Peptides against a protein of PDB entry 5EIB. Designs and how they scored, part 82

Target 1, 366 residues: chain A of PDB entry 5EIB
Amino acid sequence: VDLEPGTMDSVRSGPFGQIFRPDNFVFGQSGAGNNWAKGHYTEGAELVDSVLDVVRKESESCDCLQGFQLTHSLGGGTGSGMGTLLISKIREEYPDRIMNTFSVMPSPKVSDTVVEPYNATLSVHQLVENTDETYCIDNEALYDICFRTLKLTTPTYGDLNHLVSATMSGVTTCLRFPGQLNADLRKLAVNMVPFPRLHFFMPGFAPLTSRGSQQYRALTVPELTQQMFDSKNMMAACDPRHGRYLTVAAIFRGRMSMKEVDEQMLNVQNKNSSYFVEWIPNNVKTAVCDIPPRGLKMSATFIGNSTAIQELFKRISEQFTAMFRRKAFLHWYTGEGMDEMEFTEAESNMNDLVSEYQQYQDATAD
Target 2, 366 residues: chain A of PDB entry 5EIB as posed
Amino acid sequence: VDLEPGTMDSVRSGPFGQIFRPDNFVFGQSGAGNNWAKGHYTEGAELVDSVLDVVRKESESCDCLQGFQLTHSLGGGTGSGMGTLLISKIREEYPDRIMNTFSVMPSPKVSDTVVEPYNATLSVHQLVENTDETYSIDNEALYDICFRTLKLTTPTYGDLNHLVSATMSGVTTCLRFPGQLNADLRKLAVNMVPFPRLHFFMPGFAPLTSRGSQQYRALTVPELTQQMFDSKNMMAACDPRHGRYLTVAAIFRGRMSMKEVDEQMLNVQNKNSSYFVEWIPNNVKTAVCDIPPRGLKMSATFIGNSTAIQELFKRISEQFTAMFRRKAFLHWYTGEGMDEMEFTEAESNMNDLVSEYQQYQDATAD

## One batch from the design tools (peptide; made by RFdiffusion4, then SolubleMPNN)

Design b2_p13_4_s3 (from b2_p13_4, 9 letters changed)
Fold by OpenDDE base, seed 3:
Structure b2_p13_4_s3 (fold): chain B 366 residues (1-366), chain A 13 residues (1-13)
Amino acid sequence: as target 1 above (366 residues)
Amino acid sequence: SLTAGELARLLRE
């Protein structure tokens, strides 16, 4: 789905374009112009019914519909505005189904789109209320991984999107292969989300290796485990050492010893015990899938629900507040039918979310 | 830009 036709042509002409049904390509003509309000109230609102028709059709073809997965950017107008509209509409129609998102967070290091803090804040407000699980994929973190870890001098959106793809493949492993931990979206939510509003995940993927170091790197369970818990490997721009994990899931792929995985997972928890809340028992879940990802002998994918994620929201909030106090570009949003109060409500809800994470970070066992 | 094959190689052993 896109508000621009050119994106669909790129997908159709791509190596996988024939996998998608032609009727499942829903697109507009005008785009959102990086405006959340265009995506949510005007251009996106005109297209949403056509998307819902496709969603219904595909849902009816499912033998067992677990829920929905949306991949979108929070910086642009389509992914943010129309994406959150679509989430709202799907939730209204399917209130008992899981809403899962892969939400790409904007960064000034990656994009010069000045209104991204507005689009992100307005989107987060919707995600807090209308999703059950949100993987926070921060463009800043992806850029830093590409630059620092992968040693890419000039990271591109292509490079970032490959990290996203690897992560998405990792976190969906348990959904695609039977008999695994978190084999469905609802079980994942039960294991990962102790408090309904605190459903924002910090993903990570291992191995990540620079081209120059690849020949010298052994893929071992200890190395995967160590890298997966490394603050530099997080695909959300927050330091897990500045907060506490509420819950963690680790998904290992490849032929490995389950005993070795369990030992390494226990060791990393014990070494990092100060970075876990003590009042949630058994808050780390581990899965092992014998099928490696393509081109790797083994991998590990990390899903963290950490109070450190508040750093991401604080960054967005600070940028938002700096613009909003100046009333910068507000007329672009209000001109599309949006009320100025929606900005204040979204800011307030995001600040409340930050406060909630801080409260649980500071909580002690009774 | 890294090709999908090059990044897959960066991700590959």
Scores: peptide ipSAE 0.006, ipTM 0.428, DockQ to the pose 0.012; fails the geometry check
Fold by OpenDDE base, seed 5:
Structure b2_p13_4_s3 (fold): chain B 366 residues (1-366), chain A 13 residues (1-13)
Amino acid sequence: as target 1 above (366 residues)
Amino acid sequence: SLTAGELARLLRE
């Protein structure tokens, strides 16, 4: 789905364009112009019914519908505005199904779009209420991984999208292969989300290795375990050492010893025990899939529900507040039928979310 | 789905 036709043509002509049904390409003509309100209230609202018709048709064809997965950017008007409109409409029609998102967070290091803090804040407000699980894929963190870890001098959207693709492949491993932990979206939610509003995950993928070092790196279970818990490997721009893990899932792929995995997972928890809440028993889950990702002998994917994720929301909130106090560009949103009060409500809800994470960070076992 | 090898290759280009 897109509000611009050119993006759809690129997907259709791409190496995987043929895996999608032609009738499932729904697109507009005008785009959202990086405006959340245009995506949510005008251009997106005109297109949403056509998308819902496709969603219904595909849902009816499912033998067992678990839920929905949306991939979108929170910085752009289509992904943020129309994406959250779609989430809301799907949630209304399918209230008993899991809503999962891969939400790409904006960064001024990656994009010069001035209104991204508005689009992100307005989107987070919708995601808090209407999603069950959200993978926070932060362009800030992706850029830093590309630059610092992968040693790319000038990271591109291509480079960032590769990290996104690896992460998505990793976190969906248990959904795609039988007999794994979190084999369905509902089990993932039960294991990862102890409190309904605290459903924002920091993902990570290992191995990440620079081109110059790949030939010298041995892929081992200890190395994968160490890297996936490293703060520099998080695909959300927060330091897990500044918070506490509520829950963790680790998904290993490849031929390895389950015993070695369990030993290394226990060792990393013990070494980092101060960064876990003590009042959630058995809050670390581990899965091993014998099927490696293509081109690697083994990998590990990390999913963390950490109170440190508040650093990401604080960054967006600070940028939002600096613009909103000046009433910068508000007329672009209000001109599309949006009320200024919705900005204040979105800011308030995101600040409440930050406060909730802080409360559980400071909580002790009674 | 991009393979980790394809990721590594594309990160090399």
Scores: peptide ipSAE 0.005, ipTM 0.321, DockQ to the pose 0.013; fails the geometry check
Fold by OpenDDE base, seed 4:
Structure b2_p13_4_s3 (fold): chain B 366 residues (1-366), chain A 13 residues (1-13)
Amino acid sequence: as target 1 above (366 residues)
Amino acid sequence: SLTAGELARLLRE
């Protein structure tokens, strides 16, 4: 789905364009112009019913519908505005199904779009209420990984999208291969989300290695485990050492010893015990899939629910506040039928979420 | 170990 036709042509012409049914390409003509309100109230609202018709048709064809997965950006107008409208409408129609998102967080390091903090804040407000699971894929973190870890001097959207694709492939491993931990979306939610509003995940992927260092690194379970828990490898720009893990899932892929995985996972938990809440028992889950990802002997994918995710929301909130206090560009949103109060409500709800994460971070077992 | 660019190539193949 897109409000611009050119994106659909790129998908169709791509190596996997044939996987998608032609009738499932729903697109507009005018785009959202990086405006959340245009995506949510005008251009997106005109297209949403056509998308819902396709969603219904595909849902009816499913033998066992678990839920929905949306991939979208929060910095743009289409992914943010129309994406959250679509989530809201699907949630209304399918309240008993899991809503899962891969939400790409904006960064000034990646995009010069000035209004991204507005689009992100307005989107997070919707995601707090209408999603069950949100993978926070932060362009800040992706840029830093590309630059620092992968040694790319000028990271591109292509480079970032490769990390996104790896992460998505990793976190969906248990859904695609039988007999794994978190084999369905609901089971993932039960294991990862102890409190309904605290459903924002920090993903991570290992191995991540620069071209110059690839020849010298053996892929081992200890190295994968160490890299996966390293703050520099988080796909969200927060330091887990500044918070506490509520829950963790680790997904190993490839031929490896389950015993070695369990030993390394226990060692990393013990080493980092101060960064876990003590009041959630058995809050680390591990899965091993014998099938490696393409081109790798082994990999590990990390899913963390940490109170440190508040650093990501604080960054967006600070950027939002700096613009909103100046009433910068508000007329672009209000001109599309949005009320200025919706900005204040969205900011308030995101700040409440930050406060809630902080409360659980500071909570001790009585 | 994969670079982002190598990972992309592998996902496109």
Scores: peptide ipSAE 0.013, ipTM 0.397, DockQ to the pose 0.013
Fold by OpenDDE base, seed 2:
Structure b2_p13_4_s3 (fold): chain B 366 residues (1-366), chain A 13 residues (1-13)
Amino acid sequence: as target 1 above (366 residues)
Amino acid sequence: SLTAGELARLLRE
C-alpha cells in the first residue's frame, strides 16, 4: 500500500514482486507529502476503503487469522498517517485480532524532513491505543550498527533493509515454525506485555552480518547470547542500561544444545540482574528453532520490553514540543482538516506513556 | 552512496 505509484512499481519490478497478487497492490497518485494529516484525513482516507476490501478478502481466505502485521515508517506521511488510519479501521473491524507493527522511528541523523516529530508523535498516540505489539526500529540505531559494528563506511538502504529483514525474520520465527514458544501473536503478547500500554519492543539481532559479507565467523551460543544483550545490537536507539527490562524474549535459530542455551540465558540474566525488574517472575522467555536463517549456521534474535524505550519517546517529545511551541508548519496539518487539539492530546498521551515507563522502572518489590 | 536523508526517504517510501 502506498499513496505514490512509484514505490509499488519498484516492488513489482523487484526480485520478489511476483510473490504478491496484482490485486493486492493498492496505491494513490498524489502522495502524502510527508504530512500525517494527508495520510490520515485526506489522501489516505480516500484510499483506505480500497485497502480494507483487500484486507477483508485476504482475511476471509485465512484458515486461522491470528492478526495483522503492519510495516511502516512514522516519519513519513503515508506510513504514519495512512498506516495509523489503517490500524484504527482494522482494529474497529477485527477487535479480537492481534495488531502487530514494525514501526520505523525517525531520526534527525537520517532524515531531513522537518515535520517528522509531528508525524511520529501523532503516530505513537495511535499505536498506544490501537496496537498490541510494536517493534521499534530506529534508523539511527540501524545506521550506527552498519557504521560501527559492520564497519560499512557508507551504509546503504540495502544494508539497513538487511538488518530490518533479519530482525523481522527473527522475531517471526516462532510464528512460522511449529512447536515453538510464542507460536502465535497472542501468546507473544501475553509473555511480552505485562501492561497493555507498554507494548513497545526493542529488537536486536546476532550475529550482525552485512548483505554478502562472510566477515563474521559462526558464533557460539555464549557469543550469540552476549551480543544479543549488548546495547550496540539494539535496533532502537536506547541504552537498556538506563532502564529495566519488564520482559525479554530470546529466539535462537540453528542446531544447538538447549541445555547450553538455558545455561547462557541464566548466566546473562544473573550478570545483568540490575537491569531487570525483580517483581516480574520468569520474565525472560527462550525459544530454540532448529532451522537456521538462510546463510547462517545459527542466530539469536532479541525482543526487549524495557523502560529504557522512554528515551526514544522523550527524544521525539522534546523535538515535538520545540516545534509545536513555535506553531511551526501547523497550517499544513490544520489545512487538511486536523484540529490543533489532536497535537496536544498526542503529546499528552506520549508523556503519560513515558511517565508509566518511569513508574515501573522505579517500582520495587514490596 | 546514499546520504542519511536519502536513506530516510527511501525507508519512508
Scores: peptide ipSAE 0.000, ipTM 0.335, DockQ to the pose 0.021; fails the geometry check

Design b2_p13_4_s4 (from b2_p13_4, 10 letters changed)
Fold by OpenDDE base, seed 1:
Structure b2_p13_4_s4 (fold): chain B 366 residues (1-366), chain A 13 residues (1-13)
Amino acid sequence: as target 1 above (366 residues)
Amino acid sequence: SMSAGEIARAIRE
């Protein structure tokens, strides 16, 4: 789905374009112009019914519909505005199904789009209310991984998208292979989301190695475990050491010793016990899938629900506030039928979310 | 800071 045809043409002409049904390509002509309100209230609103028709059709064809997965960017107008509109409409029609998102967070390091803080804040407001699980894929974190870890001097969107793809593949492993932990979206939510509003995850993927060091690096369970829990490996731009994990899931892929995995997972928890809440018992879950990812002998994927994620929201909030106080570009949004009050509501809700994370970070079992 | 009782309630919500 896109409000621009060019993106759909790119997907269709791509190496996997043929895996999608032609009738499932729904696109507009005008685009959103990086305006959330165009995506949500005007251009996107004109297209949303056509998308919902496809969603209904595909849902009816499912033997067992668990829920929905949306991949979108929060910085643009289509992914943010229309994406959240779709989430709202799907939630309304399928209230008993899981809503899962892969939400790409904007960063000034990657994009020069000045209104990204508005689009992101307005989107987060919707995601807090209408999603059950949101993987926060932060372009800032991806850029930093590419630059620092992968030693790419000039990271491209292609490089970032490779990380996204690896992460998405990793976190969906348990959904795609039988007999795994969190084998369905609902079970994942039960294990990962102790509080309904606190459903924003920090993903991570290991191994991540620079091209120059790949040939010299042994892939071992201890190394995967260490890298997976490394703050520099988080694909959300926050330091888990500044917060506490509410819940964690680790998904290992490849042929490895379950015993070794369990030992390493126990070791990392013990070494980092101060970074876990003690009042949620058994809050770290581990899965092992014998099937490695393509091109790797083994991998590990991290899913963290951490109170440190508030750093991401604080960053967005600060940027939002700086623009909103000046009423910068507001007329672009209000001109599309949006009320200015929605900005303040979105800001307030995001600040409340930050406060909730902080509250649980400071909670004690005493 | 939340008490154990508050945490227990919050987990059930």
Scores: peptide ipSAE 0.025, ipTM 0.562, DockQ to the pose 0.040
Fold by OpenDDE base, seed 5:
Structure b2_p13_4_s4 (fold): chain B 366 residues (1-366), chain A 13 residues (1-13)
Amino acid sequence: as target 1 above (366 residues)
Amino acid sequence: SMSAGEIARAIRE
């Protein structure tokens, strides 16, 4: 789905274009112009019914519908505005199904779009209320991984999207292969989300290695475990050492010893015990899939529900507040039928979320 | 270990 036709042509002409049904390509003509309000109330609102018709058709064809997965950017107008509109409409029609998102967070290091803080804040407000699980894929963190870890001097959107794709493949492993922990979206939510509003995940993927260092790096369970829990490997721009993990899932792929995995997972928890809450028992889950990713002998994917995620929301909030106080570009949104009160409500809800994370960070066992 | 380029190749089956 897109409000621009050119994106659909790129998908159709791509190597995987044939895996999608032609009738499932729904697109507009005008685009959102990086405006959340155009995506949510005008251009997107005109297209959403056509998308919902496709969603219904595909849902009816499912033998057992678990839920929905949306991939979108929070910086643009289509992914943010229309994406969150679609989430709300699907939630209304399918209230008992899981809503999962891969939400790409904006960064000034990656994009010069001035209104991204508005689009992101308005989107987060919707995600807090209407999603069950949200993977926070932060362009800030992706850029830093590309630059620092992968040693790419000029990271491109292509480079960032490759990290996104690897992460998506990793976190969906348990959904795609039988006999795994978190084999369905609901089980994942039960294991990862102790409190309904605190459903924003910090993902990570290992191994990540620069081209120049690949020949010198061993692919071992200890190395994967070490990198996966490294703050520099997080795909959300948060330092886990500044917060506490509520829950963690680790998904290993490839032929490896379950015993070795368990030993390394126990070791990393013990070494980092101060960064876990003590009042949630058995809050680290581990899965091993014998099927490695293509081109790798083994990998590990990290899913963390950490109170450190508040750093991401604080960053967005600070940028939002700086613009909103000046009423910068506000007329672009109000002109599409938005009320200024929606901005203040969104800001308030995001600040409340930050406060909730801080509360649980400071909580002790009874 | 994967570079961004290797990740790209791994995803593009």
Scores: peptide ipSAE 0.009, ipTM 0.396, DockQ to the pose 0.013
Fold by OpenDDE base, seed 3:
Structure b2_p13_4_s4 (fold): chain B 366 residues (1-366), chain A 13 residues (1-13)
Amino acid sequence: as target 1 above (366 residues)
Amino acid sequence: SMSAGEIARAIRE
């Protein structure tokens, strides 16, 4: 789905374009112009019913519908505005199904789109209410990984998208291979989301190595485990050391010893015990899939529900506030039928979320 | 400081 036809053409012409039904390509002509309100109230609203018709059709064809997964950017108008509109509409129609998102967070390091803080804040407000699981993929973190870890001097969107794809593949491993931990979206939610509003995940993928270092790096369980828990490896721009993990899932792929995995996972938890809440028992889950990713001997994917994620939301909130105080570009949104109060509500809800994370960070056992 | 249980109850109210 897109408000621009060019995106659909790119997907169709891509190596996997034929895996999608032609009738499932729903697209507009005008785009959202990086305006959440265009995506949510006007251009997107005109298209959403057509998308819902496709969603219904595909849902009816499912033997066992678990839920929905959306991949979108929160910085643009389509992914943010129309994406969240679609989420809300699907939630209304399928309240008993899991809503999962891969939400790409904007960064000034990657984009100069001035209104991204508005789009992101308005989107987060919707995600808090209407999703069960949200993987926070932060363009800032992706950029930093590309630059610092992968030694890419000028990271491109292609480089960032490579990280996103690796992460998505990793976190969906258990869904694609039967008999694994978190084999369905609901089980994942049960294991990862102790409190309904606190469903924002910090993903990570290992191994990540520069081209120059790849030949010298052994792919071992200890090294994967170490990198996976490294703050520099997080694909959300927050430092886990500034918060506490509520829950963690680790998905290992490849031929490895379960014993070694268990030992290394225990070791990393013990070493980092101060960064875990003590009042959630068995809050670290581990899965192993014998099938490695293509081109790798082994990998590990990290999913963290950490109170440190508040740093991401604080960053967005600060940027939002700086613009909103000046009433910068508000007329672009209000002109599309959006009420200015929705900005304040979105800001408030995001700040409440930050406060909730902080409260749980400071919480003790009963 | 509140316990996790206390916070969870407070948020649900």
Scores: peptide ipSAE 0.026, ipTM 0.645, DockQ to the pose 0.058
Fold by OpenDDE base, seed 4:
Structure b2_p13_4_s4 (fold): chain B 366 residues (1-366), chain A 13 residues (1-13)
Amino acid sequence: as target 1 above (366 residues)
Amino acid sequence: SMSAGEIARAIRE
């Protein structure tokens, strides 16, 4: 789905364009112009019914519908505005199904679009209420990984999208291969989300190695485990050491000893015990899939529900506040039918979410 | 589709 035809043409002409049904390409002509309000109330609202018709058709064809997965950017108008509209409409129609998102957070390091903090804040407000699971893929973190870890001098959207794709492939491993931990979206929610509003995940993928350091070092379970829990490896720009993990899932892929995985996972938990809440027992789950990713002998994918995610929301909130206090560009949103109160409500809800994370971070076992 | 491994290698390459 897109409000611009050009993106759809790129997907269709791509190496995997043929895997999508032609009738499932729904697109507009005018785009959202990086305006959440255009995506949510005008251009997107005109297109949403046609998307819902396709969603219904595909849902009816499913033998066992678990839920929905949306991939979208929170910085742009289409992904943020129309994406959250679509989530809301699907939630209304399918209240008993899991809503999962891969939400790309904007960064000034990646984009010069001034209104991205507005689009992100308005989107987060919707995601808090209408999603069950949200993978926070932060362009700030992706840029830093590309620049610092991968040693890319000028990271491109292509480079960032490769990280996104690796992460998505990793976190969906258990859904694609039978007999794994979190084999369905509902089980993932049960294991990862102890409180309904606190459903924002820090993803990570290992191994990440620069071209110059590609010594064909044999990938080892200890190296994967260490990198996976490294703050520099998080695809959300948060330091786990500044918060506490509520829950963690680790998905290992490749031929490896389950005993070694369990030992390394226990060691990393013990070493970092201060960064876990003590009042959630057995809050780290591990899965091992014998099938490696293509081109790797082994990998590990990390999913963390950490109170440190508040750093991401604080960053967005600070950027939002700096613009909103000046009423910068508000007329572009209000002109599309938005009320200025929606900005204040969205800011308030995001600040409440930050406060909730902090409360649970400070909670001790009585 | 490039596998996560191909992507990880392509990012490395």
Scores: peptide ipSAE 0.024, ipTM 0.462, DockQ to the pose 0.013; fails the geometry check

